Peptides against a protein of PDB entry 8YVU. Designs and how they scored, part 198

Target 1, 39 residues: chain A of PDB entry 8YVU
Amino acid sequence: PQLCYILDAILFLYGIVLTLLYCRLKIQVRKAAITSYEK
Target 2, 160 residues: chain B of PDB entry 8YVU
Amino acid sequence: TWLTVLKKEQEFLGVTQILTAMICLCFGTVVCSVLDISHIEGDIFSSFKAGYPFWGAIFFSISGMLSIISERRNATYLVRGSLGANTASSIAGGTGITILIINLKKSLAYIHIHSCQKFFETKCFMASFSTEIVVMMLFLTILGLGSAVSLTICGAGEEL

## One batch from the design tools (peptide; made by RFdiffusion4, then SolubleMPNN)

Design b2_p28_6_s1 (from b2_p28_6, 20 letters changed)
Fold by OpenDDE base, seed 4:
Structure b2_p28_6_s1 (fold): chain B 39 residues (1-39), chain C 160 residues (1-160), chain D 39 residues (1-39), chain A 28 residues (1-28)
Amino acid sequence: as target 1 above (39 residues)
Amino acid sequence: as target 2 above (160 residues)
Amino acid sequence: as target 1 above (39 residues)
Amino acid sequence: LELKERLLALLLQLLSLFFELLLQLLAE
C-alpha cells in the first residue's frame, strides 16, 4: 500500500521529466528544421 | 513534416489535458455520488466543497479543446485564445494544487488528532479515502498544469 | 488502496507512451542533424 | 435533498454532453 504511493510519486516524477525533455527535444527539432529550411 | 509533428504533439498535449480534466470530473462525480460531502464534518473535503474538481476540470477541458481546435484550424485568433485559456488553466491548476495541499494537511492533521489506527472506523475511513482522492487529484492537477504550461510555451513560441 | 494501483497503471502507460514518443523524436533529431551535416 | 439530487442529475447530464462533444471533436 505505501509502496504503491511511492511508485506513483516516482512514475509521476518520471512523467514530468520526460515531458520536459520531450519539449526540449521538440524545440531542438524545430530549430533544426528552421535552420535547414533557411539554407 | 516538422510542423505536422509539432501539431501532433500539441494535439496530444491537448488531448492529455482534456483526459485529465475528464478524469478529474469523473473522480469528483464519483466522490459526490458515493459520499454525501455536505454531511461530513470538518474540512476533510474542503476542495470538493469548493467545487475544485468541477471548475478545474472545466478550465482544463476548455483549454485543451481550444488548443486542439487552434492547431487543427491554424487560425491566429484561436491560437491566442488557446494561449490565454492555457494560461488561465495554469493559474487555476496552481490554485487548485494549493487548495489540495491545504486540504491534505488538514486531512492528515485530522488523522493524527483522532489517532486513526483502526481504518474501519467511519471517520478514519473517510479521512483516509479523502486523503487518497486528494492525492490523486493533486497528481492529475499537476499533470494538467504540465500540459497547459507546455501548450502555453508552444503557443508563445509560435507567436514569437 | 485500489485507486493507487489504478493510478500506477495509468502513470505507467503514460510513461511508456512518452518514452516511445521521446525515442521517435530523438531519432528525428538525429536524422535532421545528419541531413544538416551533409549539406 | 431534492435539490442535491437535481444538481447531481444536472452534473451527470453535463458530463454526458461533455463526453459527446469530446467524441465529436476527436472524430473530426
Scores: peptide ipSAE 0.516, ipTM 0.828, DockQ to the pose 0.049
Fold by OpenDDE base, seed 3:
Structure b2_p28_6_s1 (fold): chain B 39 residues (1-39), chain C 160 residues (1-160), chain D 39 residues (1-39), chain A 28 residues (1-28)
Amino acid sequence: as target 1 above (39 residues)
Amino acid sequence: as target 2 above (160 residues)
Amino acid sequence: as target 1 above (39 residues)
Amino acid sequence: LELKERLLALLLQLLSLFFELLLQLLAE
């Protein structure tokens, strides 16, 4: 049971990091789209 | 600027592969240190007997390192090498998943045969522990495969 | 222990989905960058 | 038993070296 909880913690951390990266990338795509629209 | 962002993403994927490899090695080392697999009857630890944690971790580690180096130097020959390493790592990961699934089935069958209602029985405890470790390794292998495939696609895109 | 196992499965699935979405978004960003360079 | 212990020691050394390399890569 302890190993399962450790795995959960690792997977949870990985998920958070990926979510942050995804959000940053999404913001960049939006900025690029806005810049392309203004040109 | 966009190239820099893409480089950071590839580096992140490479680091993820290396981390996955390290975790697999750590688990393999811990299991080998705590359990004498040679004295365990049956195929409950077949993946460990096959040495999957070791060779799998090596393949993922090499793939991750090559991916990071290729991204940093931005050389065509390194990109090809990274692509090859990632492909090899993907194949190794797939093979590892297959082995782990087979091991999991054997472990579950063992638990079923012995009707492990009492967790404190030594054999049942070992089977359950093996199942947990195999599941963890399976997850790590899938994560490594995902990162390797992602890096392969990125590398192929740069070559075109 | 059963709840921990279920949580592991959910987190694993989430990680896979996020990875796929991240890859798709990265491809979109690359396409947008190429289009901006050609203009 | 001695061979197993030596192999384990080598594995631990390799792991330590790998961690150091990873830390160097992250510090750059």
Scores: peptide ipSAE 0.517, ipTM 0.830, DockQ to the pose 0.055
Fold by OpenDDE base, seed 5:
Structure b2_p28_6_s1 (fold): chain B 39 residues (1-39), chain C 160 residues (1-160), chain D 39 residues (1-39), chain A 28 residues (1-28)
Amino acid sequence: as target 1 above (39 residues)
Amino acid sequence: as target 2 above (160 residues)
Amino acid sequence: as target 1 above (39 residues)
Amino acid sequence: LELKERLLALLLQLLSLFFELLLQLLAE
């Protein structure tokens, strides 16, 4: 039972990190798309 | 193609927010149906007494629905409405997280005071059950807040 | 105790979906960067 | 008791709408 809660915490942290990375990558894609459209 | 991907992501976030809200409502309804919170000693169910599962779920549901509708119709007034709803949902989520953390601390303190090593006692069972529900609600609230914030940032970026 | 395992399953699925989306987005960024470099 | 039953019915309707939306997302 304790292992289950530890796994939940790890998976939760992983989800937060991936969400942040995804947001950063999304911003980069948007910037690249705008630059490509202006050319 | 990139715009299509972004739209799919927004829809997915909206669906996730609605799902989170529904799960929170289900938990709130189940707890209110099975337990009389008013007769439980201490503040083990403080989040339920505050009605967080209900009002929080409503805010998340409205935010998610508005986000999906605004994305599908691409109307300026709907986008602004979705942004406002997502902002309100983000504030509600933050408040909910605070309430849930306080509830979790009280539940853990209750378990410690009563030396609840064995869960066969009614009070210890209720405290453990409350702790499990509060933890689940906390995770769901954080997920909902993450989705609401993500949708808010996406909406704000489109208006600028 | 059973609820934590259900939560683990949900978080695991969420993590997989986010990872797939992140990979797709990363590939798109790379393709956009290559196209911008060739122009 | 009647209020609780109505709330449950509303919850079930929202769940149904959620599933329909999910199916639409999967079909795209």
Scores: peptide ipSAE 0.519, ipTM 0.829, DockQ to the pose 0.064
Fold by OpenDDE base, seed 1:
Structure b2_p28_6_s1 (fold): chain B 39 residues (1-39), chain C 160 residues (1-160), chain D 39 residues (1-39), chain A 28 residues (1-28)
Amino acid sequence: as target 1 above (39 residues)
Amino acid sequence: as target 2 above (160 residues)
Amino acid sequence: as target 1 above (39 residues)
Amino acid sequence: LELKERLLALLLQLLSLFFELLLQLLAE
């Protein structure tokens, strides 16, 4: 039972990190699209 | 700038793979230290008896290390070497997943046969603990495989 | 305890999906960067 | 029993070496 909670914590942390990276990458794509449209 | 961002991502994937390998090794070591697997009746720890946590973690660690080194030195020969290592680690990960699934099925069958009404009984506790560890190892193996495949795709893209 | 395992499965699936989306987005950013450099 | 103990010791040594190598790689 305690191992399950540890796994949940690790997976949760991994999910948060991936979400942050995804958000950063999405912002970069949006900036690139705006720059391409202005040209 | 874009190349730098891509390099950072590859390094991150390599670090993730190494971390997964370390966690896998830690679990293997803890299980071997706390439990005498050789004295446990049944095939509950078949994956541990096969040494998968050890050799699997080694392959993932080597792949991750080579990926990081290749990215840092930015040499064509290192990229090819890393690609080969990542491919090998991906194959190893797939094999490991298969072994863990088989172990999980055996563990589940064991739990079903013993009709564990009392969770605190030693046999039921060991079976449940084994199942939990196998599931954790399965998740880690899938994560490692995912990282290795991602690095392989990135490496292949650089060769084109 | 059963809820913990269900949570693990959901978080794991979420992690896989995010990883795939991140990879796709990364490829798009790379293509956009190449196109911007050629202009 | 003695063989098992020796095997365990060897495994622990190999693990220690692996961690040291990993730490060196991360420090570079």
Scores: peptide ipSAE 0.512, ipTM 0.828, DockQ to the pose 0.044

Design b2_p28_6_s2 (from b2_p28_6, 18 letters changed)
Fold by OpenDDE base, seed 4:
Structure b2_p28_6_s2 (fold): chain B 39 residues (1-39), chain C 160 residues (1-160), chain D 39 residues (1-39), chain A 28 residues (1-28)
Amino acid sequence: as target 1 above (39 residues)
Amino acid sequence: as target 2 above (160 residues)
Amino acid sequence: as target 1 above (39 residues)
Amino acid sequence: SELQELLRALLLSLLSLFFDLLLELLRE
């Protein structure tokens, strides 16, 4: 039971970090697309 | 190609939000079906008594659906609507997190006051069960909030 | 305890999906960067 | 009992909608 809760916490943290990284990457892709269009 | 990928990502976030909402509704339904919350003494199930799993799930579902529809129709008005819905869902999620944290504190206080060393006591078991469900709901709410915030940021980026 | 395992399964699945999406996005960003460097 | 049945029906409808959305996302 305790291991399950620890795993939940780790997976939850991983999900949050991945979501943030995904958003940052998405913003970078959008900026790159805008820069390529202005060129 | 990049825009299509971004749209797929937003759709995925929307689906995640809807899924989170559905899971919250499922948990709410299961808890209501298994436990008669009205007969439970104390504030152990305060989040359920407040109806958070239901209204929160509805807000997240609407936000997710609007996000998906906005991406599919590519209408500026729908994008703004989705942004508004995601913002509302984010606020709802934050409120839900607050309620769940309060519930967790009450549950922990109850466990400490009654010295729940015996897990098999009905009151201690219910407190532990409520704590587990509240923690799960908290995680789901944070996931939903994360998706809603992500969609909001993505939508705001498209308007700029 | 059973609910914890269900949550673990959901979070795990979510993490896998996000990882796959992140990898795809990262590959696309790399391809875009290569294309911009060749011009 | 009636409220529970309504909740179950709503849940089933939402699940069906979710699956339809997932299937549509998988087809694009």
Scores: peptide ipSAE 0.492, ipTM 0.823, DockQ to the pose 0.071
Fold by OpenDDE base, seed 3:
Structure b2_p28_6_s2 (fold): chain B 39 residues (1-39), chain C 160 residues (1-160), chain D 39 residues (1-39), chain A 28 residues (1-28)
Amino acid sequence: as target 1 above (39 residues)
Amino acid sequence: as target 2 above (160 residues)
Amino acid sequence: as target 1 above (39 residues)
Amino acid sequence: SELQELLRALLLSLLSLFFDLLLELLRE
């Protein structure tokens, strides 16, 4: 059971990092789209 | 500066592969240090007997390192090397998944045959522990394969 | 222990989905960058 | 065994490198 909890913690951390990266990338896509629309 | 973003993504994937490799090595080392696999009857630890945690981790580690180096130096020869390493790592990951699934089936069959209702029985405990470790390694292998495939696609895109 | 395994499965699935979405978004960013460069 | 100690040292070195890379990625 302890190993399972450790795995949960690792997967949770991985998920958070991926979510942050995804959000940053999404913001970049939006900025690029706005810039393309203004040109 | 979209290239900078792509570089960061590749580095992240490479780091993920290295981390996966290190975790696999840690688990392999712990299992080998705590358990004498040679004295365990049956195929409950078949993946460990095959040495998958070690060679698989090495392949993923090399692939991740090459990916990071290739992204930092932006050299054509390094990109090709990284692509090759990622492909090899992907194949190794697929093979590892197959081995782990077979091991999982054997472990589950063992638990079913012995009707392990009492967790404190030595054989049942070992089978359950093996199942848990195999599942964890399976997840890590899938993550490593995903990162390797992603890096392969990125590398192929840079060569075109 | 059963709850821990369920959580592992959910977190694993979440990680896979996020990885796929991230890859898709990355491809979109690349396409947008190429289009901006050609203009 | 000596091999196990070497393996542990290698693992610790790799972990240190990994953390350094993570810190570098976070600071950019």
Scores: peptide ipSAE 0.480, ipTM 0.817, DockQ to the pose 0.074
Fold by OpenDDE base, seed 5:
Structure b2_p28_6_s2 (fold): chain B 39 residues (1-39), chain C 160 residues (1-160), chain D 39 residues (1-39), chain A 28 residues (1-28)
Amino acid sequence: as target 1 above (39 residues)
Amino acid sequence: as target 2 above (160 residues)
Amino acid sequence: as target 1 above (39 residues)
Amino acid sequence: SELQELLRALLLSLLSLFFDLLLELLRE
């Protein structure tokens, strides 16, 4: 049972980090698309 | 192609929000069906007494549905409605997190006071069950809030 | 205790999906950067 | 209770909608 909670915490943290990275990458893609459209 | 990817992301976020809402509703209905929360000693189920699984799930469901509909139809009025719903869902999610944290603290305090080492006793079992449900709901609420905020930012960006 | 394992499974699945999406987005960013550099 | 029945009906409707959305997402 304790291992399950630890695993949940690790997976949750991983999910948050991936979400933040995904948001950052999405912003970069958006900027690149805008720049490409202006050219 | 990039717009298509963004649309897929918005749809995915909307589906995630709806799924989160459904799971919250399922937990709420199961707990209300199996347990009489009003007769349980202490504030172990304070989040349930406040009705958070129900109203929070409703807000998340509406937000997710509106987000998906607005993305599919690409209508200005639907986008504004979705933005409003997502904002409301974000506020609801924040409130829900607060309620769940308070409930979790009370549940942990209850376990500590009664020295629940073994879960064979009914009171300790209920406290443990409540803690597990509250933790799950907390994670789901955080996920729902994240999706709602993401959808709100996307919607606001499209209106500008 | 059983609920913890269910949560682990859900979080694990979510993490896998996010990882795949992140990889796809990263590939798109790289392609966009290459296209922008060629112009 | 009547409230529980309403909640069950709502849950079933939401579940159906969710499955429809998932199917649509998978089709694209």
Scores: peptide ipSAE 0.487, ipTM 0.814, DockQ to the pose 0.064
Fold by OpenDDE base, seed 1:
Structure b2_p28_6_s2 (fold): chain B 39 residues (1-39), chain C 160 residues (1-160), chain D 39 residues (1-39), chain A 28 residues (1-28)
Amino acid sequence: as target 1 above (39 residues)
Amino acid sequence: as target 2 above (160 residues)
Amino acid sequence: as target 1 above (39 residues)
Amino acid sequence: SELQELLRALLLSLLSLFFDLLLELLRE
């Protein structure tokens, strides 16, 4: 039972990190699209 | 700038692979320290008896380390070496998943046969604990395989 | 206890989906960067 | 017992390497 909670914590942390990276990458794509549209 | 971002992502994947490997090694070490697997009857710990947590974690660790080193030095020969290591790690991960699935089936069958109504019974507790560890290792192996495959694709893309 | 395992499965699936989306987004950013450099 | 000790030492070494890599990643 305690192992399950540890796994949840690890997976949760991994999910948060991936979400942050995804958000950063999405912002970069949006900036690139805006720059391409202005050219 | 874009190349720098891609490099950071590759390094992150390498770190993730190393982390996965370390967690697998930690579980292996804990199980070996707390339980004498050699004296446990049955195939509940077949994955541990096969040494998968150790050799699999070693392969993932080496692959991750080589990937990080290759990205930092930005040398063509290191990229090729990392690609080879990641490919080998991916194969090892696939094999590990197969072994873990077989172990999970055996563990589940064991739990069903003993009709574990009382969780505090030693045999039922060990079977449940084994099942939990195998599931955790399965998830970690899938994560490691995912990172290794991702690094392989990135490395192949750089060579093209 | 059962809820913990269900949560693990959901978080694991979420992690896989995010990883795939991140990879796709990364490829798009790379293509956009190449196009911007050629201009 | 000797194998367990070697495994523990290896684990500690890998943890140290991982932390070093994380610190380097955070500095960039």
Scores: peptide ipSAE 0.491, ipTM 0.818, DockQ to the pose 0.069

Design b2_p28_6_s3 (from b2_p28_6, 21 letters changed)
Fold by OpenDDE base, seed 1:
Structure b2_p28_6_s3 (fold): chain B 39 residues (1-39), chain C 160 residues (1-160), chain D 39 residues (1-39), chain A 28 residues (1-28)
Amino acid sequence: as target 1 above (39 residues)
Amino acid sequence: as target 2 above (160 residues)
Amino acid sequence: as target 1 above (39 residues)
Amino acid sequence: DELLKKLLETLLSLLLLFFLLILDLLAQ
C-alpha cells in the first residue's frame, strides 16, 4: 500500500513534467512553422 | 517580464483549468455512481454532500472557457468578463480548499477513533477511500486555484 | 489499497499517451528541420 | 431515485459537451 502511494506521486510528477515539455515542444513547432511561412 | 510570461501561458492555464474541472467532475460522478452517500453514516463525505466537486468544477470550467475565448478574440469586454470569472473561480477554489481540509480532518479523526487495524472492515475501508479521494480533490483544487489566480493577474495586467 | 492501484493504472496510461504524443511531435520537428536544410 | 437519475443524465450531457469543446480546441 505505501509503495502504491509513492508510485502515484512519481507518476503524477512525471505527468506534470511531460505536459510542460509537450507545451514547450508545441511552441517550438509553431515558431518553426511561422519562420517557414515568412520565407 | 513576469506579466509577459503569464500572458504567453494564458491559453495553457485556461486549458489546464478546464481539465482540472473535468477531472473533479469525473471523481464526483464516479463517487456518486458507486457509493450512495446518503446512506453513509458520518461526515466522511461532507465535501461531496456539500456538492463541491460539482459547483467547483462548474466555476473552474466557466473561468477556463472565458479565459480561452478572451485570449482568442482579443476584445476588451471579453478580458473584463474573463477577469471577473477568474476572480470568482479563485474565491470558489479557496472556499473549496477550506471545505476539503475540514473533511480531511474529520476523516482522519474517524480512522483514529475506530482504530482501523482491519482495513477490510467496511467502515474502515470507506474512511480510507474518502481520505484518498479528498486528498486527490485537494490537489486538483490547488491546481485550479493556481491557474485561476494566474489568469486573474494576467487579465489585471492587460487592463493597466 | 485497490483504489491506489486503479489510480496507478490511469496515471500510467496517461504517461504512455503523453510519451507517444511527445515522440510524434519530436519527429515532426526533426522532419521540419531536415526540409529546411535541403533548401 | 428518479431525480438522481435525471441529475446524472444532465451531468453526463454536460461532460460530453465539455469533451467536444476540448476536442474542438485541440483541432484548432
Scores: peptide ipSAE 0.466, ipTM 0.797, DockQ to the pose 0.074
Fold by OpenDDE base, seed 4:
Structure b2_p28_6_s3 (fold): chain B 39 residues (1-39), chain C 160 residues (1-160), chain D 39 residues (1-39), chain A 28 residues (1-28)
Amino acid sequence: as target 1 above (39 residues)
Amino acid sequence: as target 2 above (160 residues)
Amino acid sequence: as target 1 above (39 residues)
Amino acid sequence: DELLKKLLETLLSLLLLFFLLILDLLAQ
């Protein structure tokens, strides 16, 4: 059971980090799309 | 700036807040359906007895919905409403975290005092279950608070 | 303990979905960057 | 039981609304 909780914490942290990275990447895609449209 | 990033993600944060609220409601309803909290002795379910999963989830849901609607319609009145709702949700989240921490401490103290070596004892099982649910609720509340605070900062930045 | 395992399963699934979405988005960013460099 | 049923219906409606919002976000 203790290992399960540790795994939950790791998976949660991973989920947060991935969400932040996804948001950053999505912003980059949007910026690239806007720049491509202005050209 | 960080504010610009948060503003662009406001809808996402609102959706996350609503989702968190829905999950909290689901957990609350499941716990209330499985356990008769009124008959449980002790303060191990104090957060549930206080109705936090319900009212907290309602506040988060309203805040998230208002934030999404405000962003989509770009109405100044809706922005102010969203800011107010997000502030209220942030306060509710902070209160919820406090209640959950207190509940967790009481639950852990109960487990320690009764030397819950036998997991199959009803009281120890309930205390353990309460601890697990409280940890889950704490996690969800932290997520909800993070989204609400982020939305509040975004809304405050729009008013400036 | 059972709830912990259920949570692990949900978090794991979420992590997989996010990873797939991140990969797709990363590919899109790369394609956008290549297109911007060719112009 | 009736209160629980109403709560469940409300929860289901909110879940459906959330799903529609996600679909709208994905369609943009």
Scores: peptide ipSAE 0.470, ipTM 0.802, DockQ to the pose 0.072
Fold by OpenDDE base, seed 3:
Structure b2_p28_6_s3 (fold): chain B 39 residues (1-39), chain C 160 residues (1-160), chain D 39 residues (1-39), chain A 28 residues (1-28)
Amino acid sequence: as target 1 above (39 residues)
Amino acid sequence: as target 2 above (160 residues)
Amino acid sequence: as target 1 above (39 residues)
Amino acid sequence: DELLKKLLETLLSLLLLFFLLILDLLAQ
């Protein structure tokens, strides 16, 4: 049971990091799309 | 700019692969330190007896390191070397998954045969503990395989 | 203990899905960059 | 026992190196 909680913590941290990276990438895509539309 | 982002992603994948390898080694060492596998009769720890946590972790570590080095130096020979290492790591991961699945089946069969209603019996506790560790190792192996495959695809895309 | 294992499975699945989405988004960004360079 | 201690020390050193690498990546 203790190992399970440690694994949960690692997976949760990994999920947060991936979510942040995904959000940053999504914002970049949106900015690129806006810049392409203004041209 | 885009190449720099790709490089950061490859480095991240390489680091993830090395981390997975380190965790696998840690689990292997913990199991070897806590349990005298040589004294345990049966196939419950067949994956550990085969040395999978050790050689698998070594392959994943080498693959991750080569991927990071290839990304940093951006040399064609290093890219090819990284692709080869990632392919080897992918094969090792697939073999490891197979071994772990076989071990899980044996562990489950052992639990069913002994009707482990009393978890306080030493044999049932060992079988349960083995099952838990093997499941964790399976998840780590899948993560390592995913990273190795991703790095292989990225490297193949750079050669085209 | 059972809830912990279920949570691990959910977090693991979430991690895989996010990784796939991130890869797809990255491919889209690359395609957009190539299209912008050809104009 | 001595071999195990040496192995543990090596593992700890590798873990430390990995942690430093992660910190370097986070600092960039």
Scores: peptide ipSAE 0.472, ipTM 0.814, DockQ to the pose 0.073
Fold by OpenDDE base, seed 5:
Formats: sequence, C-alpha cells, structure tokens
Structure b2_p28_6_s3 (fold): chain B 39 residues (1-39), chain C 160 residues (1-160), chain D 39 residues (1-39), chain A 28 residues (1-28)
Amino acid sequence: as target 1 above (39 residues)
Amino acid sequence: as target 2 above (160 residues)
Amino acid sequence: as target 1 above (39 residues)
Amino acid sequence: DELLKKLLETLLSLLLLFFLLILDLLAQ
C-alpha cells in the first residue's frame, strides 16, 4: 500500500511535468505558425 | 509578466477546473451510490453530508465554463461574470478545504480510537476508505482553488 | 489500497496519452523548423 | 428510495451533459 501511494505521487508529478512541457511546446508551435503567416 | 502568462493559460486553467469538478462529482456520486452516508455512525463522511462534492463541483464547473467563454468571446459582461464566478468558486474552495480537513481529522481520530490493525474489519475498512477519498478530494479542491484564484487574478487584471 | 491501484492505472494511462501527444507535437515542431530553414 | 433513484438519474444525466460539453470544448 505504501508503494502504491509513492507510485501515485511519481505518476502525478510526471503528469504535471508533461503537461507543462506540452504547454510550452504548443506555445512554440503557435509562435512558429504566426511567424510563418507574417512572412 | 506573470499576469500575461496567466492570461495565456486561462483556457487551460478553466479546463482543469472543469475536469477537477467532474472528478469531484464522480467521487460524490460513487460514494452516495455505494454507501448510505446517513446510516454510517460518526462523522467520517462529514464532507459528503455537507454536500461539498456536489455544490463545490457545481461552483467550479460554472467558474471554469464562464472563464473559457469569457476568453473566447472577449466580451466585457462575460469578464465580469467570470470574475464573480471565480471569486465565488475561490470562497467555495476555501470552505471545502476546511470541511475536508475537519473530516480528515475525524477519520484519523476514528482509526486511532478503534485501533484499526485489521483492514478487513468493516468499520476500519470504511474509515480507511473515507480517509483515502477525503485526501483525494482535498487534493482536487486545492487544485480547483489554485485554478479559481489564478483565473480571478487574470480577470481582475483585465478590468484594470 | 485498491483505490490506490486504480488511481495508478488512471495516472499511468494519462501519462502514456500525454507522452504520445508530446511526441506528435515535437515532430510537428521539428517539421515546422525544417520548413522555416528551407525558406 | 424512489426519490434517491430520481436524483441519481438526474445526476447521471447532468454528468453526461458535462462530459459532452468537455468533449466539445476539446474539439474546438
């Protein structure tokens, strides 16, 4: 049971980090799309 | 600045708030369907007796929806409505956290008093289950409150 | 303890989906960067 | 018990409506 809670915490942290990275990457894609439209 | 970053993430925060609300509603419905809270002795499910999973989820859902609609339509009346809803959701979240902490304390006290060494004892199982659900709801409520506060700050920044 | 394992399964599935989405987005960013370099 | 069943049905319908609304928001 203790291992399960530790795994939940690790998976939750991983989910947060991936969400942040996804948001950053999505912003970069949007910036690249805007820059391509202005050209 | 931080306000500009929060404004760009407003839609994401609104979606997160709605998702949190939906999870809270799911937990509320599951607990109400599986357990007759009225017949359970003690205050182990005090947060459920108070109806927090329902009214809290409604407030968070409304706040999240209004925030997303306000961002998409960029209308002044929607911004004010979203700010009001987010403020109400922040107050509801704070109240919910307080109720959940009280419930958690009561659940832990119950486990301590009954010396719940055996998980298979019905009363101890119910107390442990309640504790797990309350911890999950507390975490979701903290996330919802953080989202609502962030959206409130964004809305206040747009009125300025 | 059983709820913890269910939560682990949900978080694991969420992590896999996010990883796949991140990989797809990263490929899109790379394609956009290559297209911008050829211009 | 009958009131509880009606409440549960209403809650389930509301949950489904919210899920569809989230899917619509994700699809835009």
Scores: peptide ipSAE 0.466, ipTM 0.792, DockQ to the pose 0.070

